# Designs tried in a protein design run: peptides against a protein of PDB entry 4JHK. Part 49

Target 1, 212 residues: chain A of PDB entry 4JHK
Amino acid sequence: EDYKIQSFDLETQKLLKTALKDPGSVDLEKVSSVIVDQSLKDQVFSREAGRICYTIVQAEAKQTNGSVFRRNLLNRLQQEFKAREETRKRSTQEWVCLVSFICNIFDYLKVNNMPMVALVHPVYDCLFRLAQSDALKNEEEVDCLVLQLHRIGDQLEKMNVQLMDELFNLLRDGFLLQEDLSSMGRLLLLEILEFRAGGWKLSDTAQKYYYS

## One batch from the design tools (peptide)

Design b1_p28_2 (made by RFdiffusion4)
Fold by OpenDDE base, seed 3:
Structure b1_p28_2 (fold): chain B 212 residues (1-212), chain A 28 residues (1-28)
Amino acid sequence: as target 1 above (212 residues)
Amino acid sequence: SAFEEAQERAAELKEEVDELSTETAEES
């Protein structure tokens, strides 16, 4: 499996590789911090970090029956989540990376093959923030919102359909009523509205129309 | 558990969405 860790320096790559194979031999708090830090800076990595985290969690469980990595990861994630408004004000890029990372953790870090219930509200909270009018006018935030809904929207809806309905009501209102949307932003909102209406699927024709 | 404050914040955002939805409905 390719874990896409080429963005790290060689020393950090070695650390991550060791964590994936022999987690008991490394400082798992440091590993978790490195992953979170990079996820906030690198959009490509933030999209894939969930799989790496899941692998480390499984490796630690098998090797030592421990959960040190997961505990440290979630603690750091909670800290970043609490500071999300400050992050957004400082850097839109870091904010969308944070959202992407949280969504990927939700997608990959399952417990007993089920999504972590504790992550449902944090994920929805991030998506609702992206769905506010001040965020919808920013194409980068719209891109992030639509991307996450494509990836985990069906799973999130299964966890709480009421919140999903409320979220999409806001997206519909944004599409119909908000005047300062970019052309691409408006197109993406329409696409995601149709995507959900179609059972979280798009026809080949629709996919070509929106993403060609 | 982690994200103890997340539920409270999510509820606040939900309220904000509901208010916005109500306002937009009244304007249409």
Scores: peptide ipSAE 0.017, ipTM 0.372, DockQ to the pose 0.071
Fold by OpenDDE base, seed 1:
Structure b1_p28_2 (fold): chain B 212 residues (1-212), chain A 28 residues (1-28)
Amino acid sequence: as target 1 above (212 residues)
Amino acid sequence: SAFEEAQERAAELKEEVDELSTETAEES
């Protein structure tokens, strides 16, 4: 699943392409705002935006040894994170886009080839919110939760195994005890429990059982 | 805050960058 920059209007395409090649020649605050805005309303983009962000960060570092883009990006992300409960109340779609984006930034925006430690708790906070009973009953939120754990669960566990254990206790309890899960939601919870138990890997047999 | 710390790290760390891939970014 790849996002195409051609999904943007021509002016925005030009802005993003220029940011990738010559970041010093564009307003990097505007670029960061465009990326965050699009990530909040487009799930496909929110899942892939980290690659674009990482590339811009590298381009700016190479060109000017600067970090203007990353600073503005994280500042905006902080604002959206603080308002996450209000966002969830307003739109489940925007909420899962926000979570996807934060997790994607965690995955791609690494320092010294390691995840940014400062993002660990914010990511866990989002995942714990998705693991609450009121969220588990919504298949869209379960889809988001399971998808993020598939993508970054192993990395998160390495950062804090205690929080991961606590998170999966909630997921286990949800699977076993919660009655208002959708059929797919319950299946996904079982799958992710098995996925972690298998060392964050899925056997061919399990993949066929859950996703064929 | 966690994000303030992240901003500080972003400002302080000067990483050597690998070769850029605009194609990867466009297809992300």
Scores: peptide ipSAE 0.023, ipTM 0.431, DockQ to the pose 0.022
Fold by OpenDDE base, seed 2:
Structure b1_p28_2 (fold): chain B 212 residues (1-212), chain A 28 residues (1-28)
Amino acid sequence: as target 1 above (212 residues)
Amino acid sequence: SAFEEAQERAAELKEEVDELSTETAEES
């Protein structure tokens, strides 16, 4: 199984590999910190980190029936979430990486094959922030928003349809009323509106139109 | 205009989204 950890140095790669196979032999707090830190800097990794985290969680549960990694991961994630506005101010890139990571964790880190309820509101809060006027004018933030909704929108809606309705009301209003949207941003908003309206699926025609 | 057409489409999409949201809420 490819965990896409090539962006790390060799020492860190060894640490992660050991965590995946023998989590009891490593500092799982350190592992969680490394994963979060890299997820904030690397978009590619942030999109895949959830799968890695899930594997480590399962490995620890199997080996020691422990949850040290998950606890540390979620604690660090909560800290980053609380500081999200400061992160956004400091770096749009880090902000969208954070959102991507949180959404990825939501997608992969399931308990009893169910999404973690505790992550629902944090995910929505991030998406709502991306749906504000000051964020919608930034193509990078719009791209992040649309990407996450493509990935986990269906799951999120199942958790809270009311919040999803409110979110998409903002997106619609942005599409219709906001004047300083880029052409691409406007197209992406329209696409995601259609995506949800189509039951969180894209037709082949729509796929060609928007991503060709 | 293309923009006007997009606005019309957005309105139609909103109706569809609302319908889907209602269905989802009923299933939950």
Scores: peptide ipSAE 0.006, ipTM 0.304, DockQ to the pose 0.047
Fold by OpenDDE base, seed 4:
Structure b1_p28_2 (fold): chain B 212 residues (1-212), chain A 28 residues (1-28)
Amino acid sequence: as target 1 above (212 residues)
Amino acid sequence: SAFEEAQERAAELKEEVDELSTETAEES
């Protein structure tokens, strides 16, 4: 499997490749830190990071029945999550990357084919933050919100339908009542409202309407 | 609000991560 790690220097690429094949031979704390750091800078990598992390977790489990990587990853993730407001203030891009990364980890890093329960509330917290009025006015944040809901909304709802209902109440209110939304932002909110209403699916007609 | 509740529970992520680590070790 080809992993998109071209953005790293050669030494780091080697480190990651080794971690994917022989996790016991590398510093897995360092590997986790590198992955998180890059995920905060590069949204494209952030999308792939979940898959990479899953592979490393599986490789370590098979090799040593260990979970060192996962532990370090989640610890780092927690640190970044706790600092999320500071990150958002510093850089919207980094904030969006962080949310994307957390959601990707939720999507890919499953335990016994189930989502990690520990990530449910952090994911919702991120999405709720994106659903606040000060975030909805920023198209980059709306893009992130809608993208994540497209990717993991159905899974997340299964974990807690009440929180999802409340989240979408905020989105509905934003769509209807918030005046400083961009045209694209408003369109995206409408699309995601319809997406959920349709059972997390879009009709062909709706798909053409919103993404044509 | 659900947001406030989510934040409160999200602050406990460390505890949940620790629990997850122990659970996965028991299942393996």
Scores: peptide ipSAE 0.032, ipTM 0.647, DockQ to the pose 0.070; fails the geometry check

Design b1_p28_2_s1 (made by RFdiffusion4, then SolubleMPNN; from b1_p28_2, 14 letters changed)
Fold by OpenDDE base, seed 5:
Structure b1_p28_2_s1 (fold): chain B 212 residues (1-212), chain A 28 residues (1-28)
Amino acid sequence: as target 1 above (212 residues)
Amino acid sequence: AAAEEAERRAAELLAKVRKLAEETLAAS
């Protein structure tokens, strides 16, 4: 498999590669910290980090039946989640990277082939924050919101349809009532509203309208 | 120039959304 870790220095790349193959030979707490740190700074890596984390989790499980990496990863995620408002104030880029990372962990890091229940509310909380008026006016945040909903919206809905309904009420209100949305922002909100309405799949009509 | 840059960004964003949508559909 190809793991996109080119953004790391050579020493860290070696560390990650070793973690992927022989997790017992490295400091898995350090590995988790490195992954989270980079995910907050690099949007490309943030999107790929979930797959990398899953692979490390599987490798550790097979090698030692351990879960040190996952535990440390989730602990760090919880810390970052708790500080999400401060992160958003400090850097929109880091904030959307955090959301992207959490969503990707939700997407890839399954427990018994099921989504991690513990991540459901944190993911929704992040998406709800992106759905607030002060966030919807920011293109980066709308991008993040829509991208995550395209990626994991159907999975999240299966976990809690009530929260998804509430979230999309906010998106509807934003689309209809908020005046300081960019044209692209408004388009993306409409697109995602239709995407869910269509059962989390695009119709031929929608495909032609938005992407042709 | 600013308008062209905005258009470029919009196109890139739509492309990303499309890609994710397609991937999601393929995985479903």
Scores: peptide ipSAE 0.035, ipTM 0.578, DockQ to the pose 0.027
Fold by OpenDDE base, seed 3:
Structure b1_p28_2_s1 (fold): chain B 212 residues (1-212), chain A 28 residues (1-28)
Amino acid sequence: as target 1 above (212 residues)
Amino acid sequence: AAAEEAERRAAELLAKVRKLAEETLAAS
């Protein structure tokens, strides 16, 4: 399996590989901190870090029946989530990496084969922030929003359809009414509106319009 | 595997939409 850890130095890569196979032999608090730190800097890694985290969680559960890694991971994630507005002001790149990371944790870190209910509102809060007018005018934020909805929108809707309806009302209004959207941003919003309307898949008509 | 496929699909869709946007702007 490829866990996309090439962005780390060799010593840290060794640490992560050890955590994946023998979590009891490493400092799992340090491992979680390293993963979160890199997820905030590397968009590619932030999108795939959820799979790494899930693997470590499962390895620890099997080896020691422990949950030290998951606890430390979620604690750090909660800290970053609470500071999300400051992060956005400081760096749009770090902000969209944070959103990407939390969405991937939601996607991969299952409990009894179900999404963690505690992550539903934090994920929606991030997506709602991306759907505000001041964010929709920024290409990086629109890309992030649309990408996450393509990845996990169907799962999120199953957890809370009312919040999804409210979110897409904002996206519709942005598409129709907001004047300072780029042409690409407007097309991305239209595409995701159609994607959800089609049951989180493209209809034949939409496929022809966008890609034929 | 399913998650990886979804990620690939999402990236491809974004790329295609970007291409459409560029073509639209060029035609304007």
Scores: peptide ipSAE 0.026, ipTM 0.587, DockQ to the pose 0.018
Fold by OpenDDE base, seed 1:
Structure b1_p28_2_s1 (fold): chain B 212 residues (1-212), chain A 28 residues (1-28)
Amino acid sequence: as target 1 above (212 residues)
Amino acid sequence: AAAEEAERRAAELLAKVRKLAEETLAAS
């Protein structure tokens, strides 16, 4: 199976490949750090990172019944999460990468085929931050918000429908009441509002309206 | 020029949303 790790140097690629096959033979803390570092720089990699992380977790569980990688990964994520406001202040790009990564970890890194409960509130917290007025006026943040909701919104709602209702109340209010949204921002908010209203599915009519 | 750039960006974002939506529906 091919993993998109060409952006790393050869030594790091070797490290990652070894982690995927023989996780017990590598420093899994280092592996987790490398993955997180790259995910914070490249939003596209975030989704691949989720897949890679899942594979490593499964490999370690199978090989040693261990969870060292997962623990290190979550520990690093927690550190980045705690610093999220400073990250956002420093760089919108890094902030949306962080959100994207956390959401993708939530999406891919299942435990007993279930989402990690520990990630539910952190994910919602990130999405709520993106739903604030100061974030909704930034197209990059709106894009991130809408993308994540398309990916994991239905899963998140199953974990906590109350928080999802509260989140979408903010999005509705932003769409209707906030004056400094871009046209694209308003369009994306409307689309995601309708997406959820349709049971996290796109109707043929909506597809034609927005994307044809 | 500014309008054209805005339209380009909008098209790109919409394309991303469409792609994600389609993938999500396919996986459901």
Scores: peptide ipSAE 0.037, ipTM 0.601, DockQ to the pose 0.027; fails the geometry check
Fold by OpenDDE base, seed 4:
Structure b1_p28_2_s1 (fold): chain B 212 residues (1-212), chain A 28 residues (1-28)
Amino acid sequence: as target 1 above (212 residues)
Amino acid sequence: AAAEEAERRAAELLAKVRKLAEETLAAS
C-alpha cells in the first residue's frame, strides 16, 4: 500500500516508512510531530495523514501493544487546538488545515471500533467556530466546514445529536439571515442543510442536481 | 450538454436562494 509522502524530504520519508512497518524502531514522538506539522501546511496531506496515523497506531498496537504514537499525536493536536484562534488570525489556510486534520483523525482513528470520545468536543468546537458569522463570510472556511460535515457529520451526530442540532441552527440562520455571505457560500450551506435533512445522504435526484 | 445542464440547475438554485434571502430580510 502506497502513502502520499512525496512532500517530505528523503530522510523524513524513510522515517515515515519505517514507522509504518516497524514503529518500535523509531522515535514516535518525532514522527507524530512531523505528521502534524505537514498537515498544518498541506490540506491534501492532511487527509492522507489520517490514514497514515491509523496505520502507525495499528502497527504499534500489534507490535508492542503500545500507544506511544497515539498519545503523542493527541497531545500535539490538543496543543494546536488550544491555539486555534491565534492560528486562524495568522493564517486561514493553516486554520482550515488544522480543522481538516482533526476531523480526519476523528474519522480514521478508532478505539474499540468506535470514534475517540476525546475528539468529539474538539471537532464540534472547530465546526462551531467555522459556523460563526465572521467565518461564514469566508469561502475557504465555508468550504472546510461543509467538506468536513460531508465526511464525518453522520458519525458526529451519533456521538452528540444535541450539538449537531445547535450547529445546524447556526448554519440555517447564516443561510437565511447573514447578509455578507457569497452566493457560493449560501449554495454550500443550503446543500449541507439538505444533506443532513436527507439522513446524511443524497437521493439520486439530489446527487444529480448538486454534483452532476 | 451535461455540464451545461448542471450549470443551468446551479443558476436556478442560486436564483431561488437569493430570492429567499431577500424575502427573509424584507420580512424581518
Scores: peptide ipSAE 0.021, ipTM 0.505, DockQ to the pose 0.020

Design b1_p28_2_s3 (made by RFdiffusion4, then SolubleMPNN; from b1_p28_2, 13 letters changed)
Fold by OpenDDE base, seed 2:
Structure b1_p28_2_s3 (fold): chain B 212 residues (1-212), chain A 28 residues (1-28)
Amino acid sequence: as target 1 above (212 residues)
Amino acid sequence: SAAAEADKRAQQLLEKVRELAQKTLEES
């Protein structure tokens, strides 16, 4: 198994590798903290972080039947989530990284092969925030929103279709009515609207139109 | 260029959609 942890220093890489193999031999609180910190800075890693976290959770469960890592991870996530508005104000990049990380954890960190119910509302809250008019005018936030919906939209809808309907009502209104959207932002909104309308699957025509 | 043409087509689509939306709002 290959994990993308080359962005860390060698000592941290060793820590992470050990956590993946023998979680009982490392400080899992420290491991979780390192993963969250890096995920808030690197959106690419935040995607990989979900997979890493899942592996550590499974390894700990198998080794000690424990859940120390998951508990620490979720506690830290909750802290960051609560501070999301301040994070957004401070740094759009950190904000979209946070959203990406939470969404990726939702995507990968399955329990009994099911998404963690506790993450559903936090994920939706983040996406709803991205769907507000002040966020839709920022291409970086639109990119994040659309990317996450492509990745986990179908799963989220299965968890709560009513919230998804409400979210996409906002996106539709933004697409149709908001004047200060960039052309690219508006196109991205259109694309994701069509993506959901197509059952969270792009048609061949749409694929060619948006990604050729 | 092909990219410029694609952008033009996209813009035309967006304008048309906006016109339709505005018309719908006026009729509602």
Scores: peptide ipSAE 0.018, ipTM 0.480, DockQ to the pose 0.022
Fold by OpenDDE base, seed 5:
Order: sequence, then structure tokens, then C-alpha cells
Structure b1_p28_2_s3 (fold): chain B 212 residues (1-212), chain A 28 residues (1-28)
Amino acid sequence: as target 1 above (212 residues)
Amino acid sequence: SAAAEADKRAQQLLEKVRELAQKTLEES
């Protein structure tokens, strides 16, 4: 498989490629750090990072039955998560990258084909933060929120429907009551509300409205 | 007209939503 790692320098690309094939031959802590660092800078990569991480995890499991990479990754992820408010304050871009990264890790790093329970609350916490009024007024954050919900909303709901209900209550209120939403933001919220209401699918009517 | 401009804006927004949705589908 091809991985989108062109944003890295050649040396780092080599490191990542080696990690993907022979994780035991590289410093997996360093690899995890590199991946996280880049994921915080590039939202496109943050999506790809999930795939990369999955592959490395699988490769290490196969090679040594180890989980060094995953442990390091999750530890770093937890650190970034804990600092999420500071990150958001510093850079909206980094914040949405972080959310994207966490969500993508949730999406790709499954244990026995099941989502990692440990990530459920962190993911919801991130989404709840995006659903706050101060975030909903920022189109970049709304884009991120809606994008993640399209990607993993159904999975998250299966893990905790109560939290999803609470989240969408906020989104509904934002859509209906918040005055400083952008037109696009409001449209995106409406779309995602309908998306969930339709069982994480668009109805024929909605499909026609949004995509025809 | 104002109505025409509104329609243009609406269309632009819809296109952006479509783009976002498409991106999501492609990467999911």
C-alpha cells in the first residue's frame, strides 16, 4: 500500500517506511512522535496517520506480538488531549488537526475489530468542545466536527448513545438558536442533524437537496 | 437582483457541502 508521507523529509520518510515494514528495527517512540507532530500540523496527514498507525501496529503485532508503538502513540495522544484547550487557544488549525487525529486513531486502531473503549470519552470530549458556542461560530471547527461525525459518528453512537444524544442536543441548539453561525456552518449542522436522524445516512430527499 | 445573488450564494454553499461530504466519503 502507498502512504501519503510526502510532507516529511526523505530521512523521515525512510524511517516511516521502515516502521511500516519492520517496526522492530526502528525507534517506535520516535516514530510515534513524528507522526503525532505532523498530524498536529496537517489535517490531511492526520487522516492518513490513522492508516499509518494501524499498519505499524499490525506489523509490530505480527513481528513481535508487541505493542510498543501503540502504547507510545496513545501516551502521546493522551498528553495532547489533556492540553487540548491550550492547543485550541494557540491555534485553531492545530486543534482541529488534533481532533482529526484522535478521531482517525479511533477509526483505524481497533482491537479485535472493535473500537478502543479508552478513546470513546476523549473523542466525545473533543466533539463536545467543537459543539460549544464559541467553536460553532468558527467554520473551521464546524467543518472538523461535521467531518468527524460523518466518519465515525455511527461507531461512536454504538459505543455510547447517551453521549451522542447530548452532543446532538448541542448541535440542534446551535443550529436553531445561535445567531453568529456562518451560513455554511448552519448548513453543515443541518446536514449532520439530518444525517444522524436518518440513521447515519442521508434520506432520498436530503440527498437530492444537498447533492443534486 | 437580491434574489439572484441569494441563489448564487446558496449554490456556492451547497457546493462546499458537497465537497466536504465527498471528501468524507473518499477518506472513510
Scores: peptide ipSAE 0.023, ipTM 0.540, DockQ to the pose 0.025
Fold by OpenDDE base, seed 3:
Structure b1_p28_2_s3 (fold): chain B 212 residues (1-212), chain A 28 residues (1-28)
Amino acid sequence: as target 1 above (212 residues)
Amino acid sequence: SAAAEADKRAQQLLEKVRELAQKTLEES
């Protein structure tokens, strides 16, 4: 498979390519740090990062039965997660990139073809933060929230339906009660409410309304 | 690919929502 790593310099691209093919020959802590750093700056790369991380994990497991990369990745991710409120206050862009990255890791980095249980609560915590009133008034945060729910909402609900119910209670309250939502934000909330209600898919009527 | 399909839906939704939002503002 081809990976989108053109945003890195040539030396770093070489490092990543080597990690994908021969992870035992590179510093996997450095590789994980590079991926996380770039994911916090570029939401487009955050999506690709999940796929790259999965490939490196599989390559290392096959080569040495090791998990050095995954351990370093998760350690760094945990550090960023703990500092999420500070990140949000410093930069909304970095905050939504962090959420996107965590959600993409949840989506791609599966163990025995199952989502990592350890990521369930961190993902929900991020989504709950995006569902607070002070975040719902920011279109960038609403876009991020709705995008992640479209990508992983069905998977996440299977892990914990009670938390998903609580999350969507906040979204419904935001849609109905919050006065400082943008028109686009309100439409996005309505769509995602209907999307889940329809079993994480749109009905024929909704398809016509939202996509025609 | 499920991920690719989700991304496609998300992009289509964002474009359509922008269109609908603009129409709503014009009609108000």
Scores: peptide ipSAE 0.027, ipTM 0.615, DockQ to the pose 0.018
Fold by OpenDDE base, seed 4:
Structure b1_p28_2_s3 (fold): chain B 212 residues (1-212), chain A 28 residues (1-28)
Amino acid sequence: as target 1 above (212 residues)
Amino acid sequence: SAAAEADKRAQQLLEKVRELAQKTLEES
């Protein structure tokens, strides 16, 4: 199976490939750090990172019944999460990459075929931050918010419907009341509001309306 | 194009929603 790791140097690519096949033979802390670092720089990779991480976790579980990689990954993720406000102030791009990465890990990295409970609140906290007025006025942040909700909204709601209701109250208020939203931002908010209202799916008519 | 027409319809809907929201606020 091919993984999109061409953005790394050859030595790092070799490291990642080895981790995917024989995780016990590499420094899994280093591997996790490399993946997180690149995910903070490249949103495209941040999506692929979820798949890579899942594969490494499964490989380690099968090989040694260990969870060293997952533990290191979550530790690094927690560190980045704690510094999310500083990251946002420094770089909107890095901030949305961080959110994307956390959401992708939530999406791909299951425990016993279930979402990781430990990631539920961090994911919601990120989405709530994107739903604040100062973030909704930024198209890049709105894009990120709506994209993640399309990807994992239904899963998140199953974990905590009360938080999802609160989040969408903010989105509704932003859509209706916030004056400095772009036209595209408002369209995106409307679409995601309707997406949830439709059970996290679009009807055929709605699909044509928004994406034809 | 179909996409342009869809965008136009979406914009019209948004404007109508805004208008209705504003009207509701004024009546409150």
Scores: peptide ipSAE 0.018, ipTM 0.487, DockQ to the pose 0.021

